# Peptides against a protein of PDB entry 6CSU, part 40

Target 1, 51 residues: chain A of PDB entry 6CSU
Amino acid sequence: GALEELRGQYIKAVKKIKCDMLRYIQESKERAAEMVKAEVLRERQETARKM

## One batch from the design tools (peptide; made by RFdiffusion4, then SolubleMPNN)

Design b2_p16_5_s3 (from b2_p16_5, 6 letters changed)
Fold by OpenDDE base, seed 1:
Structure b2_p16_5_s3 (fold): chain B 51 residues (1-51), chain C 51 residues (1-51), chain A 16 residues (1-16)
Amino acid sequence: as target 1 above (51 residues)
Amino acid sequence: as target 1 above (51 residues)
Amino acid sequence: MELLKRIDEEEKKALE
């Protein structure tokens, strides 16, 4: 019935939101890691330039 | 040193992102639940009106 | 721009 369908739609929507946000967290972590790697490389280059 | 500070900043940023996204998931679930509750109330009212 | 600030701004945009 309509109530069971509504319950199903709610569960599906919540699952999708959870998955999307967990993926966003993972992607944000990856971007943060890449920014750190880039910063480390710049620092190494700057150190080498000063030597 | 700079590398240790960068590592610390990375860890702090990742922790913040995780916390904020988990809160967002929770808030999204709450909003979804409220929408479902409102829809159920409307359906009950419509059913009662037709009776 | 500081790393944390950049990450925070990106997160803010994603939450909109």
Scores: peptide ipSAE 0.141, ipTM 0.600, DockQ to the pose 0.032
Fold by OpenDDE base, seed 3:
Structure b2_p16_5_s3 (fold): chain B 51 residues (1-51), chain C 51 residues (1-51), chain A 16 residues (1-16)
Amino acid sequence: as target 1 above (51 residues)
Amino acid sequence: as target 1 above (51 residues)
Amino acid sequence: MELLKRIDEEEKKALE
């Protein structure tokens, strides 16, 4: 019935939210890693110029 | 050294992001449940008025 | 608005 259909929609929505948030975590980790790589590169360049 | 400190900061930031997102998933599930409860209540009220 | 659409919209706001 209508109540069972609403329950089904709720479950689908929650599953979608879970997947999207896990994807967001992964993408955020990748962005953080790229920021660190860029900082390491700058540090190496500055050190090289001072030698 | 400085590079190890930067690595430590990265790990700390990633852990924070993970925790924040997992908390968001939990809160989002709770909000979705409340929305369903509100819709069920409205459905019951409408049915009662039509009887 | 349908429930799924409302939930999807809330999620999009949080991901932006």
Scores: peptide ipSAE 0.140, ipTM 0.599, DockQ to the pose 0.066
Fold by OpenDDE base, seed 2:
Structure b2_p16_5_s3 (fold): chain B 51 residues (1-51), chain C 51 residues (1-51), chain A 16 residues (1-16)
Amino acid sequence: as target 1 above (51 residues)
Amino acid sequence: as target 1 above (51 residues)
Amino acid sequence: MELLKRIDEEEKKALE
């Protein structure tokens, strides 16, 4: 009936939200890693200039 | 050294991002459940009017 | 408006 269909729509919506947020977390981690790599590169260049 | 400290900051940032997103998922599920409850209430009221 | 469409719009706003 209509209540069972609404329950199905709720479950589908929750699954979509969960997947989108997990993807966002993964992409955010990748961006954070790229920022750290850039900082490490700058530090290595600074060390090279001091030698 | 500086590289170990930067690694520590990266790990801390990733943990914060993960926690914030998990909280958002939970709050989003709660909002979705409240919307479903409102739809169920409207359906029950419609059924009552048709009786 | 369909419930799924409302939920999708709220999720999209949060991801911007």
Scores: peptide ipSAE 0.131, ipTM 0.596, DockQ to the pose 0.031
Fold by OpenDDE base, seed 5:
Structure b2_p16_5_s3 (fold): chain B 51 residues (1-51), chain C 51 residues (1-51), chain A 16 residues (1-16)
Amino acid sequence: as target 1 above (51 residues)
Amino acid sequence: as target 1 above (51 residues)
Amino acid sequence: MELLKRIDEEEKKALE
């Protein structure tokens, strides 16, 4: 009935939220790693200028 | 050194992202539950009108 | 901009 359909919609929505947030965490970790790579390159360039 | 500090900053940032996203998931689940409660109340009122 | 600040800003934008 209508109540069971609402419960189903709730469960589906919560599952989607979980999946989206876990994906965002993974993507954020990858972006953070790329930012670290960029900072390392900048530091190496700065060191090279000071030498 | 500088590379170890960058690694430390990366780890700290990733941990923060994880905590914030898990909190967001929990809050989203609570909001979804409240929306379902509101819909159930509306359905009960509609049923009462039809009776 | 400092690395942690950049990450925090990205997170903030995603949560808006």
Scores: peptide ipSAE 0.144, ipTM 0.604, DockQ to the pose 0.032

Design b2_p16_5_s4 (from b2_p16_5, 7 letters changed)
Fold by OpenDDE base, seed 1:
Parts: sequence; structure tokens; C-alpha cells
Structure b2_p16_5_s4 (fold): chain B 51 residues (1-51), chain C 51 residues (1-51), chain A 16 residues (1-16)
Amino acid sequence: as target 1 above (51 residues)
Amino acid sequence: as target 1 above (51 residues)
Amino acid sequence: DELLKEIDKKEEEALK
């Protein structure tokens, strides 16, 4: 019936949102990791320049 | 240093996002529960009208 | 990965 269809649609939508959010977090972590790598590289280069 | 500050800021931001996501999921469940209640009520009223 | 797994676990618990 309509109620069960609504329930099914809701569960499907929530699962999709969950997956999208987890993907967003993963991508955010990847961007953060790249920023850290860039900062480490910058600091190493600056140290080397001053030596 | 700047690297450790970045790391700290990242961890703080991720923790905040995690909490926000959990809150969003909880609110989504609450909205879904209200939609289910409304549908059940509608169906009961329709059934009663046809009896 | 561990943080992502923790988030996933907490979301699953929240959906129960």
C-alpha cells in the first residue's frame, strides 16, 4: 500500500543521503591531506633555503 | 607551528561535521515519523469514510 | 579511515 511505499522511499532516500555525506567527508579528508602535504613541503623547502 | 595548527583545526572541523551529520539524520528520522503518522491518519480517515 | 568508519557506525546506530 501507499504507506509501505512511502516507508520504502524514505529508507532509500536516507540511505542515499548517508552515502552522499560519507563521500563528502571522504573528499574533505582527501583535500585536507593534500593541504597538509603542501604545507610540509613548503616548510621543508623554507628550511632548506635557510640552511 | 602552522602544520600542527592546521591539523588541530582539521580535527575540530571534522568532529563538528560528524555531530552535524548525526543531528541531520536524527531530524530526518523525526520528519519521516511525522510523515508516517500523517499517512496513517489519512488512510484511517479514508477507511472510516468508506465504511 | 578509522574516523570515517566511526562516522558510518554512528550513522547506522542513529538510523535504527
Scores: peptide ipSAE 0.159, ipTM 0.597, DockQ to the pose 0.080
Fold by OpenDDE base, seed 3:
Structure b2_p16_5_s4 (fold): chain B 51 residues (1-51), chain C 51 residues (1-51), chain A 16 residues (1-16)
Amino acid sequence: as target 1 above (51 residues)
Amino acid sequence: as target 1 above (51 residues)
Amino acid sequence: DELLKEIDKKEEEALK
């Protein structure tokens, strides 16, 4: 019935939100890792110049 | 150093986002449950009137 | 990543 259909729509929406959130977190972590790598690279370059 | 401080800030931010997301999911489920309860109540009232 | 795994687990539990 209509109630079951509404429940189904809700469950589908929540699942999509969950997936979107997990993807956001993963992408955020990847960006942070890339920033750290870039900073480490700059530090190594500066160290090399001071030698 | 500055790199460790940045890492610490990132970890703190991610933890907060995680908590906020879990709270959002919980509140969303509570709202959905309340809507279902209201619908069931209406259906019972309609059934009673038809008797 | 252990942090991602923890988050995924907690979200799955919250949706049950």
Scores: peptide ipSAE 0.155, ipTM 0.585, DockQ to the pose 0.076
Fold by OpenDDE base, seed 4:
Structure b2_p16_5_s4 (fold): chain B 51 residues (1-51), chain C 51 residues (1-51), chain A 16 residues (1-16)
Amino acid sequence: as target 1 above (51 residues)
Amino acid sequence: as target 1 above (51 residues)
Amino acid sequence: DELLKEIDKKEEEALK
């Protein structure tokens, strides 16, 4: 019935939100990793410059 | 050094994100469970009304 | 990154 359909829609929506959040977190991790990588490169360059 | 500190900060941030995500997922599950519970109760009431 | 892999695994398990 209508209630069951509403329940189903809610569960589906929650699953979608969870997936979206996981993707967002993964992308955030990737961005953080790239920032670290960039910093490593800059530090190496700066160290080399001071040698 | 600065690089090691940045690495540490990154790891700490990722751990925080992980914990936040797991909490969010758990809360979403709880909300879904409550929705199901509410549905069951309403359906029982409706069934009783139609008897 | 093994840490990220572990996080992803735990997140996946949490979604089951």
Scores: peptide ipSAE 0.148, ipTM 0.593, DockQ to the pose 0.073
Fold by OpenDDE base, seed 5:
Structure b2_p16_5_s4 (fold): chain B 51 residues (1-51), chain C 51 residues (1-51), chain A 16 residues (1-16)
Amino acid sequence: as target 1 above (51 residues)
Amino acid sequence: as target 1 above (51 residues)
Amino acid sequence: DELLKEIDKKEEEALK
């Protein structure tokens, strides 16, 4: 019935939101990791210049 | 040292991102629930009109 | 990255 359909639609929507947000978090973590990697490389270069 | 500080900053940033996204998910669920509630009310009104 | 894996796991758990 209509109420069951609405419930189903709600659950489906929540699941989609969850998946999308997990993906977003993962991508954000990857971007952060790349930023740190770049920073570490710069630090190493600076250290090398001081040697 | 600098590398430990960078690591610490990375971890802190990731934690913040995680928390922000969890909050966003929660808010999205709440909005979805409100939409469903409104739909249910409309359905009930329509049913009442048909009686 | 084990840290990232742990974060992913905890996030998945929190969102159940």
Scores: peptide ipSAE 0.144, ipTM 0.592, DockQ to the pose 0.078

Design b2_p16_6_s1 (from b2_p16_6, 8 letters changed)
Fold by OpenDDE base, seed 5:
Structure b2_p16_6_s1 (fold): chain B 51 residues (1-51), chain C 51 residues (1-51), chain A 16 residues (1-16)
Amino acid sequence: as target 1 above (51 residues)
Amino acid sequence: as target 1 above (51 residues)
Amino acid sequence: MKSIEEELEELEKKLS
């Protein structure tokens, strides 16, 4: 019935959102790590040039 | 009735999730920026010592 | 791919 269908849709939607969020968080961490690594390398070069 | 209440609960939950995620993203950006800044400073010191 | 924000907006529209 209408109630069961709505409940089912809610559960399905929430599960999808949760999965998307977890994936985003994980990917965000990986991107951040790579960004820091790249910045460190650039900064070493900059510092060396100025010294 | 039960149907309207369930619908309302779902909408409310989704809106909250949206807000939470947007806030997470914004705060993540700010933390990343600060992390990079701090790392740059540390790296300058390291480089200087080795030269 | 849509952003999470866009996906949520579309979901809300379907419910209204």
Scores: peptide ipSAE 0.089, ipTM 0.599, DockQ to the pose 0.408
Fold by OpenDDE base, seed 3:
Structure b2_p16_6_s1 (fold): chain B 51 residues (1-51), chain C 51 residues (1-51), chain A 16 residues (1-16)
Amino acid sequence: as target 1 above (51 residues)
Amino acid sequence: as target 1 above (51 residues)
Amino acid sequence: MKSIEEELEELEKKLS
């Protein structure tokens, strides 16, 4: 009935949202890690230049 | 230095996103619960009408 | 299965 259909739709929607959120977080972490690596490299280069 | 500042900014951003996501999920659950309650009530009324 | 809240907590900790 309508109740079961609504429940099914909700479950499907929540699963999608969870997946999207986790993917977003993962991609955000990857981007941050890349930014940190780049900054560390720049810092090392700057230090070397000042030696 | 720039590295520490970047790290701090990222951590702050992630914490905000987490908070926003949790709030969104909670509010979504509350809305869904209300919809289910309303549907259950309607179903009970319909059943009673058909008795 | 972990809740979304638990998963988010774990992910945050890995960032620090």
Scores: peptide ipSAE 0.087, ipTM 0.578, DockQ to the pose 0.093
Fold by OpenDDE base, seed 4:
Structure b2_p16_6_s1 (fold): chain B 51 residues (1-51), chain C 51 residues (1-51), chain A 16 residues (1-16)
Amino acid sequence: as target 1 above (51 residues)
Amino acid sequence: as target 1 above (51 residues)
Amino acid sequence: MKSIEEELEELEKKLS
């Protein structure tokens, strides 16, 4: 019936949102890690230039 | 230093996103619950009309 | 299976 269909649609939507959120978090973590690595590299290069 | 600041900024952003996501989930649950209640009411009214 | 809330909490802990 309509109620069961609505429930099914909600569950499907929530599952999609969860997946999207987790993917976003993962991609964000990867970008952040890359930014950190780049900053570390810059700092090391800066130190080297000052020696 | 810049590295520590960057890390701090990222952590702050992630915390905000987490809060936003949790709020979104909570609000979504509330909306879904209301939709279910409304559907149940409609179904009961439909049944009553057919009796 | 963990809830999304638990997963997000664990992810935050890993980042901190």
Scores: peptide ipSAE 0.083, ipTM 0.577, DockQ to the pose 0.110
Fold by OpenDDE base, seed 1:
Structure b2_p16_6_s1 (fold): chain B 51 residues (1-51), chain C 51 residues (1-51), chain A 16 residues (1-16)
Amino acid sequence: as target 1 above (51 residues)
Amino acid sequence: as target 1 above (51 residues)
Amino acid sequence: MKSIEEELEELEKKLS
């Protein structure tokens, strides 16, 4: 019935939200990792110039 | 040292992201709940008109 | 399956 279909749509929507959040988290982690790599490289280069 | 500070900044950033995600999830759940309420009300009204 | 909140908590623990 209509309520069962609504329930199904709700469950589907929640699953989509979870997937979207996980994707966002993954992308955020990737960006953070790239920022860390860039900063580490910068620090190493700066240290090398001063030695 | 600089690397320890970088690590600290990274952890702080990730904690902030976690908090933001939890807030987003909560807000999304609230919106979903409101949508469900609205749909249930609509269906009840539609059924009532047909009876 | 774990909730996304639990997964986020585990992620934070791994970073600490």
Scores: peptide ipSAE 0.083, ipTM 0.574, DockQ to the pose 0.115

Design b2_p16_6_s2 (from b2_p16_6, 6 letters changed)
Fold by OpenDDE base, seed 3:
Structure b2_p16_6_s2 (fold): chain B 51 residues (1-51), chain C 51 residues (1-51), chain A 16 residues (1-16)
Amino acid sequence: as target 1 above (51 residues)
Amino acid sequence: as target 1 above (51 residues)
Amino acid sequence: MENIEKTVEELEEKLS
């Protein structure tokens, strides 16, 4: 019935949001790690140029 | 009626979830930025100690 | 974020 369909749509949407967030968090962690590495490298390069 | 009330509750819940997730993402970005700054600072300090 | 926003929009459309 209409109520069950509505409930199903809600649950499906919530599950999708959860999956999207988990993926975002994982990708965010990976990007953050790469950003840190890149920043450290740039800092080292700058130091080297000053020597 | 009962169906409209449940519909309203589902919409409200989804909107809240969206808001919470957006806030989490914003806070995550801020934390990531601070982590990068801290890492750069540590790298500079290490370089300074080696001089 | 785009996917979450789209999901919410699609749900709201279905609920309307």
Scores: peptide ipSAE 0.128, ipTM 0.633, DockQ to the pose 0.789; fails the geometry check
Fold by OpenDDE base, seed 2:
Structure b2_p16_6_s2 (fold): chain B 51 residues (1-51), chain C 51 residues (1-51), chain A 16 residues (1-16)
Amino acid sequence: as target 1 above (51 residues)
Amino acid sequence: as target 1 above (51 residues)
Amino acid sequence: MENIEKTVEELEEKLS
């Protein structure tokens, strides 16, 4: 019925949001790690250049 | 009626989840920015110490 | 972020 259909749609939407967020968090962590590595390398280069 | 009430509750719950996730993303970006700043500062200190 | 917004919009459309 309509009530069960609404419940199903809500649950499906919540699961979709959960999956999207988990993927976002994982990708964000990977990007952050790469950004830190790049920044550290650039900082070392700049410091060495000024010395 | 009960169907309209449940519909409203589901919409409200999904909007709440959306808002919470957007806030989490914003806070995560701010924390990541602070982490990068701290890492750059530490790297400068370590490089200077070794020189 | 965009995917979450789209998911919410799609649900709102289905419920309307």
Scores: peptide ipSAE 0.127, ipTM 0.631, DockQ to the pose 0.798
Fold by OpenDDE base, seed 1:
Structure b2_p16_6_s2 (fold): chain B 51 residues (1-51), chain C 51 residues (1-51), chain A 16 residues (1-16)
Amino acid sequence: as target 1 above (51 residues)
Amino acid sequence: as target 1 above (51 residues)
Amino acid sequence: MENIEKTVEELEEKLS
C-alpha cells in the first residue's frame, strides 16, 4: 500500500545517496593522488631552477 | 495523521543525511588542501638538500 | 554532490 511504497522510496533514496558518496570518495582520492603527483613534480623542477 | 507524520520523518532523515554528506565533502576539501600544502613544503626542502 | 542533491529533490517530489 501507500505506506509500504513510501518506505520503499525512502530506503531506495538512502541507498542511492550512499552509492553516490562512495563513488565521490573514490574519485576524490584518485584526483587527489594525481594532483599531488603533478604538484611534487612541478615543485622539484621549480626549486631546481631557483638554485 | 500517521501517514503524514511518517512522511515527515523520512524527509527529515534524508535532509539530515544530505547535510552530513555536504559537511564531509567540505571537510575533505580542507584536509586535502592542507595535505598538498604540507607536501609541497617538504618537497622544496628535500629537493634543495639533494642539490 | 549534485547527484546527492538531485536524489534528495526527487525523493521530496515523490513524497509530496
Scores: peptide ipSAE 0.128, ipTM 0.633, DockQ to the pose 0.827
Fold by OpenDDE base, seed 4:
Structure b2_p16_6_s2 (fold): chain B 51 residues (1-51), chain C 51 residues (1-51), chain A 16 residues (1-16)
Amino acid sequence: as target 1 above (51 residues)
Amino acid sequence: as target 1 above (51 residues)
Amino acid sequence: MENIEKTVEELEEKLS
């Protein structure tokens, strides 16, 4: 019935939101790691040139 | 009724999730910025010592 | 993340 269908729809939506958020967090961590690596490389080069 | 109650609960939860997500993102950005600053400092020191 | 997961779990429990 309508109640069961609604429950199913909301549960499905919530589960999707959960998965999307977890994926976003994981991808954000990966991007942050790459950003740090890039910054480290740049900083090494700048420091070396200044010395 | 049951439908209205479930709808209300879903909307309330989704709004809370949205707020929590936005707060997490903001705090994550702040922590990432501090992490980069710390890494830059360490890298400068290491590079200087090695030269 | 932890708060989000808890919120989702609580909602799922209410809907079940």
Scores: peptide ipSAE 0.123, ipTM 0.630, DockQ to the pose 0.711

Design b2_p16_6_s3 (from b2_p16_6, 7 letters changed)
Fold by OpenDDE base, seed 3:
Structure b2_p16_6_s3 (fold): chain B 51 residues (1-51), chain C 51 residues (1-51), chain A 16 residues (1-16)
Amino acid sequence: as target 1 above (51 residues)
Amino acid sequence: as target 1 above (51 residues)
Amino acid sequence: MEEIEKTVKELEEKLS
């Protein structure tokens, strides 16, 4: 009935939010790591140019 | 009625989760930025020691 | 995120 359908919709929405969050966290960690590497590289390049 | 009350609880819960998610994303971005700054600082310090 | 996971789990359990 309507109550079961509403419950199902809620559970589905919550699970989707959870999944989206987990994916975001994983991708965010990867992007952060790459960002750090890129920044380190830029710093080294700048140092090299100044030598 | 009971259905409307449960609907209200569903909406409230989902909104809370969404809010928590957005807050986490914002805080995560801030932490990532600070991590990059710290790494840049360490690289500069290392370069200075090698001069 | 851990708190979100806990909240999700608790809410799912309440609805079950």
Scores: peptide ipSAE 0.124, ipTM 0.641, DockQ to the pose 0.539
Fold by OpenDDE base, seed 4:
Structure b2_p16_6_s3 (fold): chain B 51 residues (1-51), chain C 51 residues (1-51), chain A 16 residues (1-16)
Amino acid sequence: as target 1 above (51 residues)
Amino acid sequence: as target 1 above (51 residues)
Amino acid sequence: MEEIEKTVKELEEKLS
């Protein structure tokens, strides 16, 4: 019935949101790591050049 | 009725998750920015010392 | 992250 259908939709939506958020966090961590690596490289070059 | 009650709970739950996600993202951005600043400082010091 | 996970778990438990 409508009640069971709505309940199912809610559970499905919650699970999807959970998965999407966890994926976002993981990808964000990876991007942050790459950003730091790039920044380190750039900073080394700038510091070296200024000396 | 039960259907309307469940619908209300679903909406409330989704809104809360959305707010939590947005807050997490904002705080994560702030922490990431501070992390980069700290890394830049350390890298400058290390590079300078090694020259 | 932890709070979001807790929220999701609580919601799933309410529906179980």
Scores: peptide ipSAE 0.124, ipTM 0.639, DockQ to the pose 0.550
Fold by OpenDDE base, seed 5:
Structure b2_p16_6_s3 (fold): chain B 51 residues (1-51), chain C 51 residues (1-51), chain A 16 residues (1-16)
Amino acid sequence: as target 1 above (51 residues)
Amino acid sequence: as target 1 above (51 residues)
Amino acid sequence: MEEIEKTVKELEEKLS
């Protein structure tokens, strides 16, 4: 019935948000690591040039 | 009625979760920026010492 | 993250 459908829709939405969040967190960690690596390399070049 | 009230509550709950997620994302970006800044400064020191 | 996970868990429990 209408009540069961409504409940089902809510649960589905919550589960989706949870999954999206967990995925984002994992991907964010990976991106952060790459950004730091790239920035370090760039900074070494800049520092060397200015010396 | 009862059905409309439940619907409203579910919608409100989902919106809250979504907002919390977006806030987390924003804060994560800010923390990442600070981490990069700190790493850059550390790298400059290291590079300078080795030259 | 912990706050979000807690909220999700609490709401799921209410619906059970």
Scores: peptide ipSAE 0.118, ipTM 0.635, DockQ to the pose 0.445
Fold by OpenDDE base, seed 2:
Structure b2_p16_6_s3 (fold): chain B 51 residues (1-51), chain C 51 residues (1-51), chain A 16 residues (1-16)
Amino acid sequence: as target 1 above (51 residues)
Amino acid sequence: as target 1 above (51 residues)
Amino acid sequence: MEEIEKTVKELEEKLS
Protein backbone atom coordinates (compact mmCIF):
# COMPACT_ATOMS: atom_id res chain seq x y z
CA GLY B 1 0.00 0.00 0.00
CA ALA B 2 0.84 3.67 -0.08
CA LEU B 3 2.21 3.71 3.45
CA GLU B 4 4.52 0.77 2.80
CA GLU B 5 5.73 2.32 -0.44
CA LEU B 6 6.45 5.59 1.32
CA ARG B 7 8.40 3.79 4.03
CA GLY B 8 10.37 1.95 1.41
CA GLN B 9 11.22 5.13 -0.44
CA TYR B 10 12.31 6.87 2.74
CA ILE B 11 14.51 3.98 3.80
CA LYS B 12 16.05 3.89 0.35
CA ALA B 13 16.78 7.61 0.56
CA VAL B 14 18.34 7.27 3.99
CA LYS B 15 20.53 4.41 2.82
CA LYS B 16 21.68 6.49 -0.12
CA ILE B 17 22.57 9.35 2.22
CA LYS B 18 24.58 6.95 4.35
CA CYS B 19 26.55 5.58 1.43
CA ASP B 20 27.18 8.98 -0.11
CA MET B 21 28.33 10.40 3.21
CA LEU B 22 30.74 7.55 3.89
CA ARG B 23 32.23 7.94 0.44
CA TYR B 24 32.46 11.70 0.80
CA ILE B 25 34.17 11.41 4.17
CA GLN B 26 36.73 8.96 2.86
CA GLU B 27 37.50 11.07 -0.19
CA SER B 28 37.72 14.19 1.96
CA LYS B 29 40.19 12.50 4.27
CA GLU B 30 42.31 11.46 1.33
CA ARG B 31 42.34 14.98 -0.05
CA ALA B 32 43.25 16.39 3.34
CA ALA B 33 46.09 13.89 3.68
CA GLU B 34 47.47 14.94 0.31
CA MET B 35 47.35 18.59 1.31
CA VAL B 36 49.22 17.87 4.51
CA LYS B 37 51.84 15.83 2.68
CA ALA B 38 52.37 18.67 0.26
CA GLU B 39 52.90 21.06 3.15
CA VAL B 40 55.41 18.71 4.76
CA LEU B 41 57.33 18.53 1.52
CA ARG B 42 57.40 22.32 1.19
CA GLU B 43 58.68 22.68 4.73
CA ARG B 44 61.41 20.12 4.14
CA GLN B 45 62.48 21.88 0.99
CA GLU B 46 62.63 25.20 2.78
CA THR B 47 64.69 23.70 5.57
CA ALA B 48 67.08 22.17 3.06
CA ARG B 49 67.62 25.52 1.38
CA LYS B 50 68.43 27.14 4.71
CA MET B 51 70.99 24.51 5.64
CA GLY C 1 58.35 26.63 13.26
CA ALA C 2 57.73 23.73 10.93
CA LEU C 3 55.92 21.68 13.56
CA GLU C 4 53.56 24.49 14.44
CA GLU C 5 52.85 25.22 10.81
CA LEU C 6 52.13 21.57 10.10
CA ARG C 7 49.82 21.42 13.10
CA GLY C 8 48.04 24.49 11.84
CA GLN C 9 47.58 22.96 8.41
CA TYR C 10 46.21 19.78 9.94
CA ILE C 11 43.73 21.65 12.10
CA LYS C 12 42.64 23.74 9.14
CA ALA C 13 42.10 20.62 7.05
CA VAL C 14 40.05 18.96 9.76
CA LYS C 15 37.89 22.03 10.20
CA LYS C 16 37.27 22.15 6.48
CA ILE C 17 36.24 18.50 6.46
CA LYS C 18 33.83 19.14 9.31
CA CYS C 19 32.22 22.07 7.55
CA ASP C 20 31.98 20.20 4.27
CA MET C 21 30.40 17.24 6.03
CA LEU C 22 27.76 19.36 7.70
CA ARG C 23 26.92 21.08 4.45
CA TYR C 24 26.80 17.81 2.54
CA ILE C 25 24.59 16.20 5.17
CA GLN C 26 22.16 19.09 5.05
CA GLU C 27 22.03 19.11 1.28
CA SER C 28 21.58 15.35 1.19
CA LYS C 29 18.69 15.58 3.63
CA GLU C 30 17.05 18.21 1.47
CA ARG C 31 17.41 16.05 -1.62
CA ALA C 32 15.99 13.07 0.22
CA ALA C 33 13.05 15.14 1.40
CA GLU C 34 12.31 16.17 -2.16
CA MET C 35 12.40 12.55 -3.30
CA VAL C 36 9.97 11.56 -0.56
CA LYS C 37 7.63 14.41 -1.43
CA ALA C 38 7.65 13.31 -5.04
CA GLU C 39 6.72 9.79 -4.00
CA VAL C 40 3.88 11.06 -1.83
CA LEU C 41 2.54 13.03 -4.76
CA ARG C 42 2.69 10.00 -7.04
CA GLU C 43 0.85 7.88 -4.50
CA ARG C 44 -1.85 10.51 -4.08
CA GLN C 45 -2.30 10.71 -7.81
CA GLU C 46 -2.59 6.95 -8.09
CA THR C 47 -5.15 6.87 -5.31
CA ALA C 48 -7.15 9.59 -6.98
CA ARG C 49 -7.25 7.65 -10.23
CA LYS C 50 -8.52 4.58 -8.43
CA MET C 51 -11.30 6.46 -6.66
CA MET A 1 30.89 8.27 10.61
CA GLU A 2 29.84 6.07 13.47
CA GLU A 3 27.32 8.62 14.67
CA ILE A 4 25.87 8.93 11.19
CA GLU A 5 25.63 5.16 10.87
CA LYS A 6 23.81 4.97 14.18
CA THR A 7 21.39 7.68 13.14
CA VAL A 8 20.66 5.93 9.86
CA LYS A 9 20.09 2.64 11.63
CA GLU A 10 17.71 4.21 14.10
CA LEU A 11 15.68 5.79 11.34
CA GLU A 12 15.46 2.52 9.45
CA GLU A 13 14.31 0.71 12.56
CA LYS A 14 11.59 3.26 13.20
CA LEU A 15 10.18 2.76 9.73
CA SER A 16 10.42 -1.03 9.68
Scores: peptide ipSAE 0.102, ipTM 0.581, DockQ to the pose 0.166

Design b2_p16_6_s4 (from b2_p16_6 with H7T E14K M15L E16K)
Fold by OpenDDE base, seed 1:
Structure b2_p16_6_s4 (fold): chain B 51 residues (1-51), chain C 51 residues (1-51), chain A 16 residues (1-16)
Amino acid sequence: as target 1 above (51 residues)
Amino acid sequence: as target 1 above (51 residues)
Amino acid sequence: MEKIEETVEELEEKLK
């Protein structure tokens, strides 16, 4: 019935939100790692130029 | 009725998840910024020592 | 992440 269908749709939506957040977190961690690598490389070059 | 109550609970739950997501994103950005600052400082020191 | 997972689990349990 309508009540059961609404409950099912809610649970499905919440599970989707959970999955979307987990994906966001993983992608964010990957982007952060790449930004750190790029910053470290840049900083080595800048420091060396000043010496 | 039961249908309206369940719908209300659905909306409230989704709002809470959204708020938790936004807080996580904001805190993650702040932590990332601090980690980058620390890494840059460390890298300057290491590069200088090798020259 | 853990807090979000806890929120999801709590809501699922309330609807069972």
Scores: peptide ipSAE 0.105, ipTM 0.615, DockQ to the pose 0.651
Fold by OpenDDE base, seed 5:
Structure b2_p16_6_s4 (fold): chain B 51 residues (1-51), chain C 51 residues (1-51), chain A 16 residues (1-16)
Amino acid sequence: as target 1 above (51 residues)
Amino acid sequence: as target 1 above (51 residues)
Amino acid sequence: MEKIEETVEELEEKLK
C-alpha cells in the first residue's frame, strides 16, 4: 500500500545518502592529500626563485 | 492521516541529513585550509634551517 | 561523518 511504498522510498533514499557521503569523505581525503602535496611543491618553487 | 504524517517525517528527516552533510562539508573545507597553511609554514621552516 | 551516520541510524530505527 501507499504507506509501505513511502516507507520503502524513504529507507532507500537514506541508504543512498549514506553511501554518497562515505564516498564523498573518501574522495575528499584524497583531494586534501593532493592539495597539500601541490602546495608544498609550489612553495619550494617560489623559494627557489627568490634565492 | 497516517500517510501525511509519514510523508512529513520523511521530508523532515531528509532535510536534517542534508543540513548535517552541508555542515560537515563546510567544516572539512576549513580544516583542509588550515592543514595546507600549516604545511606551508613547516616547509618554509625546514628550508630556512637548510640554508 | 559520525553525526551523519548517527542520524541515519536513528532514522532507520524509527522506521522499523
Scores: peptide ipSAE 0.107, ipTM 0.617, DockQ to the pose 0.556
Fold by OpenDDE base, seed 3:
Structure b2_p16_6_s4 (fold): chain B 51 residues (1-51), chain C 51 residues (1-51), chain A 16 residues (1-16)
Amino acid sequence: as target 1 above (51 residues)
Amino acid sequence: as target 1 above (51 residues)
Amino acid sequence: MEKIEETVEELEEKLK
């Protein structure tokens, strides 16, 4: 019935939100790691040139 | 009725989750920025000492 | 994220 359908839609939406967030967190961690590596490399080169 | 009440509860819950997600994303970005700043500072000092 | 996961799990459980 209508109540069961609404409940199903809610559960589906919540599960999707959970999955989207988990994916976002994982991808964000990967991007952050790559960004740090790039920044470290840049900073090493920059400082080395100034020394 | 029961359907309208359940719908209301669903909407409220989803809105809360959305707000929590957005807050988490914002706080995560802030923490990431601070970590990068700290890493840059550390790397500058490290490289400078080795030069 | 842990807080979101907990909220999701609690809400799903309440709907069962």
Scores: peptide ipSAE 0.103, ipTM 0.613, DockQ to the pose 0.516
Fold by OpenDDE base, seed 4:
Structure b2_p16_6_s4 (fold): chain B 51 residues (1-51), chain C 51 residues (1-51), chain A 16 residues (1-16)
Amino acid sequence: as target 1 above (51 residues)
Amino acid sequence: as target 1 above (51 residues)
Amino acid sequence: MEKIEETVEELEEKLK
């Protein structure tokens, strides 16, 4: 019935939000790691040139 | 009625989760920015010392 | 992250 459908829709929405969040966190960690590596490399080159 | 009240509760819960997620994302961005700045500073000092 | 996970888990438990 309508009540069961509503409950199902809510559960589905919650699960989707959870999954999206976990995916975002994982992707963010990967991007952050790559960004740090790139920044370190650039900074080394810049510092070396200035010395 | 009971159905409308339950619907309202589900909507409220979903909104809360979404808001919490957005807050986490914002805070994560701020922390990431500070970590990058700190890493850049450390890398400059380390590179300079090695030269 | 932990707070969000706790919120989701609490809500899921209420629906069981």
Scores: peptide ipSAE 0.102, ipTM 0.616, DockQ to the pose 0.463

